Peptides against a protein of PDB entry 3C2G. Designs and how they scored, part 143

Target 1, 209 residues: chain A of PDB entry 3C2G
Amino acid sequence: IRTFDLLGLLLHDSDAIDGFVRSDGVGAITTVVQYPNNDLIRAGCKLLLQVSDAKALAKTPLENILPFLLRLIEIHPDDEVIYSGTGFLSNVVAHKQHVKDIAIRSNAIFLLHTIISKYPRLDELTDAPKRNRVCEIICNCLRTLNNFLMMWIPTPNGETKTAGPNEKQQVCKFIEIDILKKLMSCLSCEGMDTPGLLELRSTILRSFI

## One batch from the design tools (peptide; made by RFdiffusion4, then SolubleMPNN)

Design b2_p27_1_s4 (from b2_p27_1, 15 letters changed)
Fold by OpenDDE base, seed 5:
Structure b2_p27_1_s4 (fold): chain B 209 residues (1-209), chain A 27 residues (1-27)
Amino acid sequence: as target 1 above (209 residues)
Amino acid sequence: MRAEREALIRELIEELKEKGKEVQRQL
């Protein structure tokens, strides 16, 4: 715990964060958080989120890290762990095709649906901190989904990847009425990435036309 | 300042790696 807190204070600029990632700091965190202590897991996942935008992650082997993190956010009940883990996932897949491919083959699309599905509607949450945290988690999941869907949209000058039949079936679950209602409820939350949610809505519509 | 921070980060990474080895020994 103390080591994660100290690293969190020191890793405040891009050069320090990239240096940490190049030193296998992400692998070191993921190894330590295998210990069954919730406070340790929370602190480690918070530090993962803090370094999740590192440019050095494009050169980091994530074949063992991503499946582990996906399993952690599947089974862990703590919203702070889910928030940090989904935030890490959202950032790490951005602009990295090979990382998207690792996540998808590790059943990430289905997991994102499962995470969104387990939370109540935001209008049923009376506690504002809890409601905001749930909204952030849903937005992290949806931003990650947007990053996946963009791979299958034709670009004027790019090789169009086609989604496999399994990926198509998993994506179709996001058009369920309950998922759409949760997406719409997130658009009504203050301080949310409304542009990102609108982009996702546009990407979803374009993926089904 | 910068060099001291980088040295401390390196030390904390090594501490984290040693803790990781201990975790792996206990699992």
Scores: peptide ipSAE 0.527, ipTM 0.920, DockQ to the pose 0.960
Fold by OpenDDE base, seed 3:
Structure b2_p27_1_s4 (fold): chain B 209 residues (1-209), chain A 27 residues (1-27)
Amino acid sequence: as target 1 above (209 residues)
Amino acid sequence: MRAEREALIRELIEELKEKGKEVQRQL
């Protein structure tokens, strides 16, 4: 815990963050958070989120890290862990086709649906901090999904990766009325990336048209 | 300041790696 907190206070700039990532800091975090301590896991995942935009992650082997993190956010009940983990996922897959492929092979699409499905409707959450955190989690999941769907959108240049049959079937679950209602409820949250959520809605609709 | 911060980050990474080895020995 203390080590994570101190690192969180030192990793403020892109150079320091990239230096941490190049030193296998992400692997070190993921190894430490295998210990069954909630506070440790929370602090480690928070630090993962903080370094999740590092350019050095494009050159970091994620074949062991990403499946582990996906499993962690699948089984862990703590919203702070889910927030940090889904935030990390959304950032790490951005602009990195090979990372998207690792995530998809690791059942990320289904996991994102599972996470969104576990949370109540935002209108049922009276506690504003809890509601906001749940909204952020849903938005992280949906942003990650958008990053996946964008791979399968026809470009004018004709080279589109086709989603596999299983991937298509998993994506189809996001048009469930409950999921759509949760997406729409996130559009009403203050401080959310409403344009990004509208883009996702458009991307989802275009994937079924 | 910057060099001291970088040195401290390196030390904390090594501490984290050592803690990771200990965790792996306990699993």
Scores: peptide ipSAE 0.530, ipTM 0.920, DockQ to the pose 0.941
Fold by OpenDDE base, seed 4:
Structure b2_p27_1_s4 (fold): chain B 209 residues (1-209), chain A 27 residues (1-27)
Amino acid sequence: as target 1 above (209 residues)
Amino acid sequence: MRAEREALIRELIEELKEKGKEVQRQL
């Protein structure tokens, strides 16, 4: 725990963050959080989120890290771990086709649906901190989904990857009325990435037309 | 300042790696 807290205070610029990632800092965190301690897991996942935008992650082997993190957020009930883990996933897949492919092979699309389905509607949450955290988790899941769907949008000059039949079936679950209601409730939350949610809505509509 | 911060980050990474080895021995 103390080591994670100290690293969190020191890793405040892009050069330091990239240096940490190049030194296999992400692998070191994921190894330590295999220990069954909730406070340790929470602190480690918080630090993962803090370094998740590092450019050095494009050159980091993630074949072992991503499946482990996906399994952790699947089984762990803590909203802070789910928030940090889904935030890391959303940032790490951005602009990295090979990382998207690892996540999809590791059942990420189905997991994102499962996470969104687990949480109540935001209008049923009376506690403002809890409501905001749930909104952030749903938005992280939806932003990650947008990053996946963008791979299957035709580009004017590129070979468009086609989604496999299983991937298409998993994506179709996100047009369920319950999921759409949760998406719409997130658009009403203050301080949310409303442009990103509107982009996702557009991307979903384009994927099903 | 910058060099001292980078040195401390390196030390903390090595400490984290050693803790990771200990976790792997206990699992």
Scores: peptide ipSAE 0.526, ipTM 0.919, DockQ to the pose 0.955
Fold by OpenDDE base, seed 2:
Structure b2_p27_1_s4 (fold): chain B 209 residues (1-209), chain A 27 residues (1-27)
Amino acid sequence: as target 1 above (209 residues)
Amino acid sequence: MRAEREALIRELIEELKEKGKEVQRQL
């Protein structure tokens, strides 16, 4: 715990964050958080989120890290862990085709649907901090989905990957009315990445036209 | 300032790796 807290205070610039990631800091966090202590897991996942935008992650082997994190956010009951883990996932897959491929092979699309489905509607949440955290989690999931869908949209300058039949089926679950309602509820939350959610909406629509 | 921070980060990473080894022994 103390080590994570101290690292969290020190890793506030891109150079320090990239240095940490190049030193296998993400692997070190994921190893430590295998210990069944919720405070440790929370602190470790918070630090993962803090370093999740590191450019050095493009060169980091994630084949063991990402499946572990996906399993953690699948089973962990703490919304703070889910927030941090989904935030990490959304950032780490951004602009990294190989990381997207690892995540997809690790059943990430289905997991994102499962996470979104687990939470009640935001209008049913009276506690504002809880509502905001749930909104952030859903937004992280949806942003991650957008990053996946963008791989299958034709670009003017290249062969696009085609989604496999399983991926297509898993993506189709995000057009379920309950998922769409949760997306719309997130758009109504103040301080959310509204542009990103609107981009996702556009991407979803384009994926089904 | 920067060098001291980088040194401390390196120390904390090594501590974290050592803790990771201990976790792996307990699993």
Scores: peptide ipSAE 0.532, ipTM 0.921, DockQ to the pose 0.949

Design b2_p27_2_s1 (from b2_p27_2, 18 letters changed)
Fold by OpenDDE base, seed 4:
Structure b2_p27_2_s1 (fold): chain B 209 residues (1-209), chain A 27 residues (1-27)
Amino acid sequence: as target 1 above (209 residues)
Amino acid sequence: SEEEERRELIKELIEELKELGKKLEEE
């Protein structure tokens, strides 16, 4: 925990973060957070989120890291862990086709739906911090989904990757009325990127037209 | 410099983290 806290304080610029990632820091975190200590897991996942936008992640093998993280956020009940994990996922898949592929193969689409589905509607949450955290988690999931969906949208060149039948089926779950309502409810949350959420909505809708 | 000290400390902490990971894998 001490090590994570100190790293969190020191990794405040892109060069330091990239240096950490190049030194296999992400792998080190994922190894450590296998220990069944909630505080340790929380601290480690928080640090993962902090370094999740590192350019060096494009060159980092994630074949073992991503499946582990996905499993962690699947089974761990702590919203802070889920927040950090989904945040990491959303950032790490951005602009990285190979990382998206790893995540999808690891059943990420289904997991994202599961995560969103397990939370109550935001309007049912009276505790503002809890509501905001849940909103952030949902946003992380939807942003990750957006990154996946973008793979299957035709480019100006007419080239597009085709989603497999399983992926299509899993994506179809996100047009469920409950999921759409949760997306819309996030637009009313304080501190949320409303333009970003609208983009997510647009991408989701376009994927089914 | 402060920046050099920070970089060195980060390296040390990464090694600590790796060592901790190794220890946990061996248990």
Scores: peptide ipSAE 0.472, ipTM 0.889, DockQ to the pose 0.892
Fold by OpenDDE base, seed 5:
Structure b2_p27_2_s1 (fold): chain B 209 residues (1-209), chain A 27 residues (1-27)
Amino acid sequence: as target 1 above (209 residues)
Amino acid sequence: SEEEERRELIKELIEELKELGKKLEEE
């Protein structure tokens, strides 16, 4: 835990963060957080989030890291772990097709649905800190989903990937009435990433046409 | 420099994490 806290204080610029990632720091964190200690897992995932936008992640093998992290956030009930994990996921898949592919193969789309389904509507949460954290988690999930869906939208050059039947089925779960109600409740909350949600709506519409 | 010291400390901390990971895998 102390080591994670110290690293969190030291990794405050892009060069240091990239250096950490190139030194297999992400792999080191993921190995340590396999130990079933909640405080350790929280600290490790928090540090993962902090380095999740590193350019060096584009050259880092994530075939073992991403499936592990996805499993961790699937089974762990801690909102802080889920927040950090979904935040890491949303950042690491951005602009990296090969990382998106790994995540999708690891059932990430369905997991995002599961996470959103777990939480009540934001208007049902009276505790402001809890409501804000849940809002952030849902936004992380939706941002990640948006990044996946963009893969299947034609580029100006006419090239597009086609979603497989399984991916289509997973995406269809996001149009369930309960999920849509939760998304709408997020849009009505102050401090929500409204532009991100609107972007997702646009992406969904383009994906289903 | 402070920056060099910071980089060195980061390297040391990474090695500590790797060593801890190794120990945990052996248990």
Scores: peptide ipSAE 0.461, ipTM 0.886, DockQ to the pose 0.962
Fold by OpenDDE base, seed 1:
Structure b2_p27_2_s1 (fold): chain B 209 residues (1-209), chain A 27 residues (1-27)
Amino acid sequence: as target 1 above (209 residues)
Amino acid sequence: SEEEERRELIKELIEELKELGKKLEEE
């Protein structure tokens, strides 16, 4: 835990973060968080989130790391771990087709829906810190989904991949009224990117209606 | 420089983290 805390303080610029990633720091974290200690898992996932926008991740093998992280956020009950893990996922898939493919093959679309579905409506949460954290998790999931959907939007270059039938079916679940209500409820949360959330809604609706 | 010292400390902490990972895998 001390090691994670110190790294969190030192990895405050892009060069240091890239250096950490090039040294297989992400792999090292994922190995350590396999130990069944909640404090260790929380600290490790927090550090993963901190380095998740590193350019060096484009050259990092994620075939073992990403499926492990997806399994972790599937089974772990701690909102802080879910927040960090979904945040990492959202950032790491951005602008990386090969990483998106790994995530999708690892059933990420279904998992994102499962995560959003397990949380209550934000209006049912009276504790502001809890409500804000849940909102952030939902936003992380929807941002990740948006990154997947962008692969299937026709581009002028004509190289648009077509989603498989199972993928299309799983994406269609995000236009369910309960999911849409949760998305809309996030617009009222303090500190949230309202324009970004509206864009996510538009992309989801345009892709499948 | 402070930057060089920071980079060196990061390297040490990464090695510590890797060693911890190895220890946990062996248990």
Scores: peptide ipSAE 0.476, ipTM 0.891, DockQ to the pose 0.915
Fold by OpenDDE base, seed 3:
Structure b2_p27_2_s1 (fold): chain B 209 residues (1-209), chain A 27 residues (1-27)
Amino acid sequence: as target 1 above (209 residues)
Amino acid sequence: SEEEERRELIKELIEELKELGKKLEEE
């Protein structure tokens, strides 16, 4: 835990973060957080989130890391772990087609739906910190989904990838009324990028038009 | 320099983390 805390303080610039990633720091974290200690897992995932936008991740093999993380956020009950994990996922798939492919093959779309589904409606949460954290988790999931969906949106000049039938079916689950309500409830959260959330909603809905 | 010290400390902490990982894998 001390090591994670210190790294969190030291990894405050892009060069240091990239250096950490190039030194297989992400792999090291993921190995450590396999130990069933919640404090350790929380600290490790927090650090993962902190380095999740590193350019060096584009050159890092994630075939073992990403499936592990997906499994972790699937089973772990701690919202802080889920927040960090989904945040990492959202950032790491951004602008990286090969990472998106790994995530999708690892059933990420279904998992994102599962995560959103397990949380109550935000209006049922009276604790503001809890409500905000849940909102952030949902937003992380939706942002990740958006990154996937963008691959399949026809562009006038671009080669459009086609979603497989399974992916299409999984995406369809995001138009469930309960999911849409949760998305809409996030629009009222303090500090949230409302225009961004509206864009996410639009992208999701457009995927079915 | 402070920056050099920071880089070295990061390096040490990464090694500590890797060592911890190895120990945990052996359990």
Scores: peptide ipSAE 0.479, ipTM 0.892, DockQ to the pose 0.904

Design b2_p27_2_s3 (from b2_p27_2, 19 letters changed)
Fold by OpenDDE base, seed 4:
Structure b2_p27_2_s3 (fold): chain B 209 residues (1-209), chain A 27 residues (1-27)
Amino acid sequence: as target 1 above (209 residues)
Amino acid sequence: SSREERERLIQELIEELKRKGEELKKA
């Protein structure tokens, strides 16, 4: 844990973060958090989130790392771990088609739906810190979904990938009324990425028209 | 330089994580 804390203090600029990633720092974290220690897992995932926007991740093999993280989020009930993990996922898939493919093959779409579904409506949460954290988690999930959906939107100058039948079926779950209500509730949260949520809403609508 | 020192320290900490990971695998 101390090691994670120290790294968190040192990795405060893009050069340091990229250096960490190039040195297989992400692999080192994921190896450590494979074991059932909640404090260790929390600290490790927090550090993962901190480095999740590194450019070096585009050249980092994630075939083993990403499926592991998805499984961790699936089985771990801690909101802090889920927050960090979904945040990492949303950032790491951005602008990286090959990473999106790994995530989708690892059942990420279904997992995102599961995560959103397990949390109560934001208006039912009276504790502001808890409500904000839940909102952030939902936003991370939805941002990740948006990144996936963008792959299947036709571009004027490019070949568009077509979603497979399974992916299409999984995406359809996000138009359930309960999911839509949670999306709308997030739009009312202060400090949230409202433009991003609106983009997702638009993307979802375009995907089903 | 302070930058070089920071980089060295980061590398040492990564190695420490790797060591801890290996120890956990053996436990």
Scores: peptide ipSAE 0.501, ipTM 0.901, DockQ to the pose 0.953
Fold by OpenDDE base, seed 2:
Structure b2_p27_2_s3 (fold): chain B 209 residues (1-209), chain A 27 residues (1-27)
Amino acid sequence: as target 1 above (209 residues)
Amino acid sequence: SSREERERLIQELIEELKRKGEELKKA
């Protein structure tokens, strides 16, 4: 835990973060958090989130790391872990086709739906910190979904990948009324990535037109 | 430089994590 705390203090700029990632720091974190220590898992996932936007992740093998993290957030009930994990996922898949593929093969789309579904409506949460955290989690999930969906939108200058039938089915679950309501509820939260959520809305619409 | 010191410390901490991970794996 102390090690994670110290790293958190040191990894405050892009150069340091990239250096950490290039030095297999993400692998080191994931190795440590494979063991059932909640405090350690929290600290490790928090640090993962902190480095999740590193450019160096594009060159980092994630075939073993990402499925593990997906499993971790699937089974762990801790909102802080879910927040950090979904945040990591949303950032790490951004602009990285190969990482998106790994995530999708690891059932990420279904997991995102599961995570969103398990949380109550934001209007039912009276505790502001809890409500905000849940909103952030949902936003992370939806941002990740947006990143997936964008892969299947035709681009003017390139061949577009097509979603498999299973992926299409899983994506269709996100147009369920309950999911859409949660999306809309997130738009009402202050400090959220409103542009990103609006982009997702647009992407969803385009995916089903 | 402060930057170099930070980089060295980060590397040390990564190695510490790896060590801890290996210890946990053996336990």
Scores: peptide ipSAE 0.506, ipTM 0.902, DockQ to the pose 0.951
Fold by OpenDDE base, seed 1:
Structure b2_p27_2_s3 (fold): chain B 209 residues (1-209), chain A 27 residues (1-27)
Amino acid sequence: as target 1 above (209 residues)
Amino acid sequence: SSREERERLIQELIEELKRKGEELKKA
């Protein structure tokens, strides 16, 4: 835990973060957090989130890391772990087709829906810190989904992959009224990227209705 | 601390994590 805390203080610029990632720092974190200690898992996932936008991740083998992280998020009930993990996922898949493919093969789409579904409506949460954290988690999930959906939108400049039938079916679950209501409720949260959330809504609806 | 000192410390901490990870795998 002390090691994670110290790394968190040191990794405050892009060069340091990239250096950490190139040195297999992400792999090191994921190995340590396999130990069933909640505090350790929280600290490790927090650090993962901190380095999740590193350019060096494009050259990092994630075939073992991503499935592990997805499983961790699936089985761990801790909001802080889910927040950090979904945040990492949303950032790491951005602009990386091969990483998106790994995540999708690892049942990420279904997991994202499961995560959003398990939380109550934001208007039912009276505790502001809890409500904000839940909103952030939902936003992370939806942003990740948006990144997946963009792969299947025809662009003039390249071959567009077609979503498989299973993926299409799973994506269709996100147009359920309860999911859409949760998305819309995030628009009222303080400090949220409202334009981004509106874009997410538009992308989801355009893709499948 | 200088940038170089920070980089060295980061590398040491990564090695510590790797060591701890391997120990946990063997337990």
Scores: peptide ipSAE 0.491, ipTM 0.899, DockQ to the pose 0.928
Fold by OpenDDE base, seed 3:
Structure b2_p27_2_s3 (fold): chain B 209 residues (1-209), chain A 27 residues (1-27)
Amino acid sequence: as target 1 above (209 residues)
Amino acid sequence: SSREERERLIQELIEELKRKGEELKKA
């Protein structure tokens, strides 16, 4: 924990963060958090989130890291871990087709739906910190989904990837009324990427027309 | 420089994490 905390203080600029990633720092974190210590897991995932926008991640082999993280957020009940993990996921897949592919192959779409589904509606949460954290988690999931969906939107030149049948079926679950309500609830949260959420809404609609 | 010192410290901490990870793997 102390090591993670200290790293968190040191990794405050893009160069340091990128250097950390190039030095296999992400692998080091994931190795440590593979063991059942909740405090370590929380601290490690927080640090993962902190470095999740590193340019060096584009050149980092994530074939082992990403599936592990997905499994972690699938089974771990801690909102802070889920927040950090989904945040990492949303950032790491951005602008990286190969990372998106790894995530999708690792059943990320289904997992995102599962995570959103397990949380109550925001209006049912009376504790403000809890409500805000849940909102952020849902937003992370939805942002990740948007990154996936954007791959399958037809381009004018016809150079679009096609979602497989399984992916299409999984995506269809996001138009469930419960999911849509949660999306809409997130739009009212302060500090959220409202334009991004609106974009997602548009993307979802476009995916079904 | 302070930057170089920070970089060295980061590397040391990464190695520490790796060591800890290996220790946990054996447990």
Scores: peptide ipSAE 0.507, ipTM 0.903, DockQ to the pose 0.927

